# Designs tried in a protein design run: peptides against a protein of PDB entry 4GMN. Part 193

Target 1, 375 residues: chain A of PDB entry 4GMN
Amino acid sequence: RYANITLLALVTLASIGTDFQETLVKGNQGSRESPISAADEEWNGFDDADGDAMDVDQKSSSGEDQEEDYEEIDVKEDDEDDDDDSITSEMQADMERVVGADGTDDGDLEDLPTLRELIQTAVPQLIRLSNLPIDSDESLTIQSHALSALNNISWTISCLEFANGENANIHNAWYPTAKKIWRKTILPILEADSADLKLATQVTSLAWAVARVLHGETPTDGNPHRKFISLYHSSKQQAGGNSNSIEEPEDPFQGLGVKCIGVVGSLAHDPAPIEVNREVGVFLVTLLRQSNNVPPAEIVEALNQLFDIYGDEELACDKEVFWKDGFLKHLEEFLPKMRTLTKGIDKRTQPELRTRADEALLNLGRFVQYKKKHA

## One batch from the design tools (peptide; made by RFdiffusion4, then SolubleMPNN)

Design b2_p21_3_s4 (from b2_p21_3, 12 letters changed)
Fold by OpenDDE base, seed 4:
Structure b2_p21_3_s4 (fold): chain B 375 residues (1-375), chain A 21 residues (1-21)
Amino acid sequence: as target 1 above (375 residues)
Amino acid sequence: SFRDEIRRQLVEDLRKRPRPQ
């Protein structure tokens, strides 16, 4: 009973996070005619494990026929039209304000009560639930759903524009909570060194969403970038051995390898320690050098991360890592390989992957030219 | 910075980043 209520609440919080993201995506599409294909990610239904009901043959005690004339209480089924409008009018109004916030609404988080309650009340509980001792399948399920809800919320918030002081109220409210997610949820799971690839994928997805906001201000305690690099390598070793490949997610960009690259790339941004930046930069450049054995989606993400990390010549990492470690040469040598890789992607079967690869190829050419100009 | 040129593209790319699960 309490488990089901907790599960329902976690599913509802995950759905709120998704619906909020969809509304942000739709609101952002309404200003620009490019239809992002809503891939219907079918909610992978609860596989009802057929619990084989053991027939306990308990015996026939012949209790006497008291004909109690139960008056048919005509329970009017009030068709409560459960207008399970999962999105309350208040949530919709908050979503509309966040989508419509053209940087001019210096609205306090006080004007976003649903988002405020989500960040200040719900997320701290999700953090607690993600940290429960795992002692049962129920506790694993609760952890998984808490991680999914945290993931959805964190991804949605990470899709807001925070450049130039936009959404500064949301950023300021989220930032301490994001650090708390990192320290209380992500780090303990990474330190537990679980062989569970599902859990590793969930925590890595969450870590990427959180790191997309915190960047180089993400806590460096325990060298989490090395844990994600290790996880990247471990995931590749497991995929190579058993023909029970965990079905590569239908979306190439949902792969654990892409998520690991996204996390470590985000962690390497200024003001990250130069050593962290170097280790990540070397990892990313090494993927490009080994590109023959790297999925195209991981190459696309690795390139985007390299552009983001090293796109600013004023940053210490430009001089101390990019130029010092000769990354420009590796990027220039990778250009012809990237052209071949991108051309090898079928536009009909993998239109998104092809589009993102065409973009990454374009940006790689521009980036190499930019860096040569600013050398 | 090239970051500013990329950011203008990445704001478009953020819309194509992994969906919530």
Scores: peptide ipSAE 0.224, ipTM 0.793, DockQ to the pose 0.562
Fold by OpenDDE base, seed 5:
Structure b2_p21_3_s4 (fold): chain B 375 residues (1-375), chain A 21 residues (1-21)
Amino acid sequence: as target 1 above (375 residues)
Amino acid sequence: SFRDEIRRQLVEDLRKRPRPQ
């Protein structure tokens, strides 16, 4: 009985976090005019001149049109308007204020009471629930739901703009809580040496969301970047051995490998220790060198992380790692492989993967040119 | 920075897409 009420409350908190994410994404898209239309103009195709047209005589086998009369099963859409009004009017008003708030420097979330209660009251309880002793299937279920709720809340907050002092009130309220999630939830689970790939995927997703706000200020205790690199390699060894179709997540960007790359990339940002940055940078560049055996989604994430880590020439990691360890050469050598990889992705079957690969390819070319200009 | 140039040139940061569970 108490567990069912706790589970319902955790599912509700996870749903609230998801709905808030969708609204923030839609609100942030609405303020950015969708310029998918403007990029279509100037990519005049390379004149690939000399391809010998091999006359493949495709014999038109006229297969007979068997009109299989698929009976339209009139699935009565019972419009059960389950108005799952899971979003309270107070939460909608907080979401609208967060999307519209020019960052008032007032460190008090006075204008965001629901977000304040979420951060100050709900999250500390979710951290507690994620740390329960696992002694039953019920305690494992509670931990999983607490991790999902923490993930959704943390991802939502990580989608806010905090650059240039924007949303400083939310950042200041979240920052100590994010560090608490890291130290009390993420690190203990990573140290428990659990063979549970589901739990590892959940904690890695949460770690990525938290690290997207904390960056190089993420606690370095116990070298968490090495634990996530180890988890990346361990996940590849398990996938290669068991022909148990772990159902490849329908979204290639939801894979544990992508999540591990996202975490370690985020951890390597300034002011991370230079050796943490180096170990992560070498890991990411090594994935590009070994790209023949790496999923395209992981390559896209690894490139994006490399651009974010090494995009600023004023940072110590530019001189001490990027230039010193010769990363530009590896990016240049990878550019033709990335073109081939991107062209090999079917736009019809994997439209998101293709779009993100086309973006990463464009940015790789621009990044190489940028770095050559700032050498 | 290249990040600031990307922010000016790329209208949609597909990396900011949430990863809900």
Scores: peptide ipSAE 0.229, ipTM 0.804, DockQ to the pose 0.400
Fold by OpenDDE base, seed 1:
Structure b2_p21_3_s4 (fold): chain B 375 residues (1-375), chain A 21 residues (1-21)
Amino acid sequence: as target 1 above (375 residues)
Amino acid sequence: SFRDEIRRQLVEDLRKRPRPQ
């Protein structure tokens, strides 16, 4: 009885975390209709001249057009008023305030009672539940649901804008809690060295969400970046043995490899120790060098992480790692490989992967040019 | 920074859409 109530509460907290994310994303889209100024039309300039049009003389076999009479099945759109009653009026009011609040720096979420209760009341309990001794299948299930709820809450908060002092109150309230999740939930599970790939995937997802807010201020105790790099390599060794039943995750961006790259990339941001930054940077650049054996989604994530880490020339890691270790040369040498990789992704079967790869390719060309200008 | 000068905001919006578990 108590276990079922706890599980229901954890599922409900996980759902509230997802619904909050979806609505925050929808609310932020309405305000970002900044008119795309007409100036972005003019970059027509990549004449990819290497269209060797092999004239394959496909003989026109005149197959007779059988007009198959498509019976117009009048699919009554049952307006299922999905009364998505999942979003409480209080939660909606909190989201409207998050989108509209000129950031008063008071870390007191007085104006955000639902988010306050989520951070101050729910998360500390979820941290406790994620750290219970695993002695039964029930305790493992509770841990999994607690990690899922922490993941969804942490992802939701990581989707907020914190640049330029936006949402400073939420950032200030979340920051100590995020460090607590890292120290109390993530590190102990990573230290337990469990062979459970499901648990490792859940913890890595949570670690990415937390590290997207903490960045280089994530606690470096015990070199967690090396544990995630090790987990990346271990996940590849296990996948390589069972070639027949890789259920490729329906979403290539939900793979453990992508999550590991996202974590270590986030950990390597300033003010991370230069040694941590270097180890991560070398790992990411090595993936690009080995790209023939790396899933496209992991390449996209690795590129995006490299752009975030090394996109600012004023940072110590630019001089001490990017330029010293010759990363520009590796990015330039990867550019033609990225074009081939991106062109090889089918737009019909993998539209999101293709879109993200096309963007990463565009940004790679721009990044190489940027770094050459700022050398 | 590269983000401020050249990076398309679309990367951020796609990255801000991690599917929760």
Scores: peptide ipSAE 0.241, ipTM 0.816, DockQ to the pose 0.415; fails the geometry check
Fold by OpenDDE base, seed 2:
Structure b2_p21_3_s4 (fold): chain B 375 residues (1-375), chain A 21 residues (1-21)
Amino acid sequence: as target 1 above (375 residues)
Amino acid sequence: SFRDEIRRQLVEDLRKRPRPQ
């Protein structure tokens, strides 16, 4: 009974985290829909060309009406309105406030009661549940669901804009909690060095979501970037040896390799220690050099991480790592390979991967040109 | 920054796309 209630609550929190995310994404898209002014395309009247009515003769062939009594299967569209009533009116109002908050209102989390309860009440319980001693299949299930709920919440919050002081109230409330997730949930699981790739994938997904907010301020205790680089390499070795295909997720961007790249890339942002930045930068550039053996989705993520890490010439990592270690040359030499890689992706079978590869290719060309101007 | 140039040119930041479980 208690276990089932706990599992139901964890599934509900994971759902709430997803629904909150979808609504934030829709609200942020709605603000970017500049009304495409319906340009009055004057319908230039297509001239009535008098095309001759060919009199195709009416031949009345009386073929026998076999009334095949098609039983009209009255497919009752049971409109199961799956009123996924998971979004409370209070959550919807909180989401509308987060989207509509012109970033000048130092709106205390008082104005975001659902988000406040999620951060202050729910997340600390999920952290406790993720740290239960694993002594049973039930404790493994509870940990997995707690990690999924933490993942969905952390991803949702990581989709908010925090640049230029936007959502500073949410950032300030989340930041200590994100550090607590890192220290209490992520690090202990990474230190346990479990061969469980499912658990490794869950914790790496959560680590990416958390690191997308904390960036280079992510706790460096125990060199977590090296653990994720090691996990990346270990995941590649296991996929090559046992024909138990860890079912590579149908979405190539949900793969453990992509998640590892996303984590270490996020950890390498300023103010990360220069040696952490260098180790990650060398790892990412090495993936580009070895691109013939790297999945396209990992190349796309590695490029995006490189653009985000080294996109600011005022940062110490630009001079001390990017220029000093000659990364521009490697990126420029990778351009023709990226064009070939991108063209090799089938638009019909992998439309998202192709779109993201086309974007990353475009940005790679722009980035190389940008860095050459700021050299 | 290059980030600001990217953001000005991309309609949607596909990198911000959620990864729910």
Scores: peptide ipSAE 0.238, ipTM 0.810, DockQ to the pose 0.409

Design b2_p21_4_s1 (from b2_p21_4, 13 letters changed)
Fold by OpenDDE base, seed 5:
Structure b2_p21_4_s1 (fold): chain B 375 residues (1-375), chain A 21 residues (1-21)
Amino acid sequence: as target 1 above (375 residues)
Amino acid sequence: MPTFPYQPPSSLKLRLKKINE
């Protein structure tokens, strides 16, 4: 009885985290669907004139279009729209305030009652539940659900803009709580060195969400970046041995490898220690060098992390790591490989992966050109 | 600073754990 109520409450908290994210995504899409007018700056491509006219004659035949009459199986989707509108009017109003708040109102969390209760009341309980001694399948289930709820809440908050002092009230309320999640939930699970890949995936997803807000201010105690790099390598060794057991998530961006890259990339941002930045930067650049054996989604994430870490030339890591360790050369040498990799992704079967790879390729070209101008 | 288009928040939907799976 207690277990079922606890599980229901954890499911509800995880749903609330998802619903908030959906609202934030819809709100941000409405504001960003201002058409980026492709300024067709007609980059007049080089007229490379060389007109060699190789005439290859190939002849071949008129394959008859057999119109296979695909009987349209009218699968009546019984849209049982169980619109379980789990989004309370209060949750919606809080999200509308967060999305619509011009970042000037240092409004107290008093105006965001649902978000306040999530941060101040729910998260401390979820941290407690994630730290229960695992002595039963029930305690393992409770931990997994508590981690899922923490993940969804943390991801949702990580989707808020905090640049330039935007949402400073939420940031200030979340920041100590995020550090508490890191120290009380993430680190103990990482230190337990469990062979449970499901638990490792859950904690790594949560760690990424938390590190997306804390960045280089994430607690460096116990060198967590090295633990996630080790986890990345260990996950590759296990996947290579047992082809049958880990259903690769249908979404290539949900893989443990991508999550590990996302965590360590986030941890390497300023003001991270230069040695942490270097170890992460070398790891990411090494993935690009080994790209033939790396899933495309991990390459895309590694590129995005490299752009985010080294995009600012004013940061100490630009001089002390990027230039000093010769990262530009590796990025430039990777550019033709990225073109080949991106072209090899089928747009029909993997549309999202292709779109994100096309974007990462474009950004890689721009980034290399930018860095060459600022050398 | 070149504005690298940040991963649109839409790409973060996928990073939420679906509860029903």
Scores: peptide ipSAE 0.024, ipTM 0.648, DockQ to the pose 0.036
Fold by OpenDDE base, seed 3:
Structure b2_p21_4_s1 (fold): chain B 375 residues (1-375), chain A 21 residues (1-21)
Amino acid sequence: as target 1 above (375 residues)
Amino acid sequence: MPTFPYQPPSSLKLRLKKINE
């Protein structure tokens, strides 16, 4: 009984975190889609070159018109609007306030009661549940669901804009809680050195969501970047042995390798220690050099992390790592490889991966040109 | 569980927009 109620509550918290994320992503996309006025650049037409292509004849055969009357089975889609009543009216109101909160003042989380209860009441319980002694299949299940709920909440909050002091009230409330998730949930699981790839994937997903908000202010205790780099390499060694049976996640961006890159990239942002930045930067550049054996999604993520880490010439890591360790040369040498990689992705079978690779290729060209002008 | 590959727009994409406005 108590286990089922706890499980239901954890599933509900995980669903809430997802639905909140989707709405925040849609709201943030809607505000940034100011219509780029399609300037009508008159595409001056291709010239009419004449060429004489030849006659080939072939004839014949008469195959019979079997009019098989396929009875249109009018499958009435009963639109059972399963109003997934998972989103409380209070959550929807908080979501609308977070999406609609253009630039209002240092308002306390008092105006966001559901988000406040998630951060102040639910997350501390989820941290406790994720740290239960693993002594039964029930305790493993509870840990997995607690990690899932923490993941969804943390991802949702990481989709908020915090640049330029936006959502400062939410950032200020989340920041100490994010550090607590890191120290109390993520680090203990990473230190347990479990061979459980499912648990490793869950904790790495959570770590990425947390690190996307904390960036270089993520606690450096025990060199977590090295633990995630080690986990990346260990995951590749295990996948190479059992190549037939690990269902690659349907989404290539959900792989443990992508998540490890996302974590370490986020950890390397300013104000991270220069040596942490260097170790991560060298890891990411090494993936590009070894790209023939690296999944395309991991290359896309590694490029995006490199752009975000080294996109600012005013940061100490630009001079002390990017220029000093010769990263520009490696990025230039990777441009033709990235073009080949991107062209090799089928738009029909992997449309998202192709779109993200096309974007990363475009950004790589722009980034290399930018860095050459600022050399 | 929807696992979000929400890649934030790269800081580069945001800076390049501001330079062309």
Scores: peptide ipSAE 0.027, ipTM 0.672, DockQ to the pose 0.454
Fold by OpenDDE base, seed 1:
Structure b2_p21_4_s1 (fold): chain B 375 residues (1-375), chain A 21 residues (1-21)
Amino acid sequence: as target 1 above (375 residues)
Amino acid sequence: MPTFPYQPPSSLKLRLKKINE
């Protein structure tokens, strides 16, 4: 009984995270239908808008490990199927407020009750459930569902704009929780060195969602970037040996390789340690050099990560890694290969992959031109 | 300046694990 209720609650939380993301995607599409005006405006780089490093006063609250007494949330079996529609409607209203809020309204999380409850109430319980000892198929199922709910919530929040102090209230509420997910859920699973490719894929998806908000402020304990690079290589070795059709996910961008690239790219952003940035940058550039044996979706993701990491010339990684390690030459040498790769993608059978490859090719040309002007 | 935000793929929808499948 309790396991079924827990599984139902985890399914509901994951559904909630899905519907919330669908609403975000609809809201963000409405604002960005400004056609990419083919205006010949000289692309002057990626302005990383001044990340006003909110001096989150790390009051080192030596939070003693208060064993927070697990109050058994007496989940009253209120049999009312009507609550799912109400929660979805409230989440839609919260997302419409988040998307419609001009970033000037320091709206308190008080105005976002559903999002507040997801961050403050649901996520701590999901972290707990993801850390259960795996002693049964039931505990493995609970962990998998908890990871799925955390993934959906984390992906949804990672789709919010946090640049220029937008959604600062949500960022400030999420940031400590995202670090808690990383330290309490992601790292322990990565350290357990499980041969479970399903679990590795779930954790990598969650890690990418979390790292898309934390960037270079993601905890560096145990060098997680190297673990994800190792996972990338291990996943390629397994796919080459067993001609068991791991059905390539119908979406090329759902592959474990793409997820690994997305995680390590996000981990390498400023203020990441220069050595972490270098190891990731070398990994990504090496994928471009080996592109004949790399899926097109992984190349697209690796390019986007390279643009996001090295788009700002004021960052320490531009001088100490990009220029010092000669990355521009590798990107320039890759440009004709990217044109060939992109043209090889059938627009009829893989329209999304082709669109994203055409975009990445365009951005690669602009990026190479930008970096040559700023050399 | 056009911030080229890396538009998370429209496939962010697909990064949501459909638990109901």
Scores: peptide ipSAE 0.024, ipTM 0.640, DockQ to the pose 0.048
Fold by OpenDDE base, seed 4:
Structure b2_p21_4_s1 (fold): chain B 375 residues (1-375), chain A 21 residues (1-21)
Amino acid sequence: as target 1 above (375 residues)
Amino acid sequence: MPTFPYQPPSSLKLRLKKINE
């Protein structure tokens, strides 16, 4: 009983985190639809063409099929569905306020009561549940659901704009909680060195969501970037040995390899220690050099991370890593390979992968030109 | 700093389906 209630509550919290994301995605799509002026294109009415289609008569026949009296079993649908909509509606209203707020409203977390309760009340409990001793299949299930809820919440918050001081109230509330998730949930699971690929995928997804907000301010204790690089390599070795079809995730960007790249890329941003940045940068550039054996989605993510890490020439990592370790040459040498890779992706079967690869190829050309101009 | 179009992965959609199954 208590386990089932706890699992239900964790599922509901994970659902809530997703409904928030869907609302954010819809809100961000609506803001890009600048009102194209409704030019009055007069909808010329469909002309009533008179087509005189003929009379065909035909006749038969009389079959007397028997009225079997099926008794209507009046199954009362108990409308128990009403209570879940109320929490989602309040949360949707909070997210609509966050998305609809032109970045001028110093909207205190007082105006976001549901988001406040999610950060201040729910997340601390989820951290606790993710840290329970694993002594049963039930405790493992609770940990998995708690990690899923933390993942959904963390990803949703990571989709908010925090640049230029936007959503600073939410950022300031989330930042200490994100560090707590990192130190209390992510690090202990990474240190346990579990062979559980499901758990590793869950914690890596959560780590990426958290690191997308914390960037180079993510706690460097225990060199977590090396653990994720090791996990990347270990995941490739296991996939090569067992012809057990781990069903390649339907979405190529949901693979453990992509998630590892996303985490370590995010960890390498300024103000990360220069050695952390170097180790990650070398890892990412090495993937490009080995691109013939790397999934296209991982190449796309590795490129995006390299652009985000080394896009600013004023950062210490530009001089001390990018230029010093000769990354420009490797990016230039990769350009023709990226063109071939991108052209090899079928637009019909993998439209998202193709679009993201076309964008990454465009950015790679721009990035190389930028760096050549600023050499 | 040059602006590079980056789209974060839509990573949340996939996990909910498996929790309700």
Scores: peptide ipSAE 0.029, ipTM 0.650, DockQ to the pose 0.043

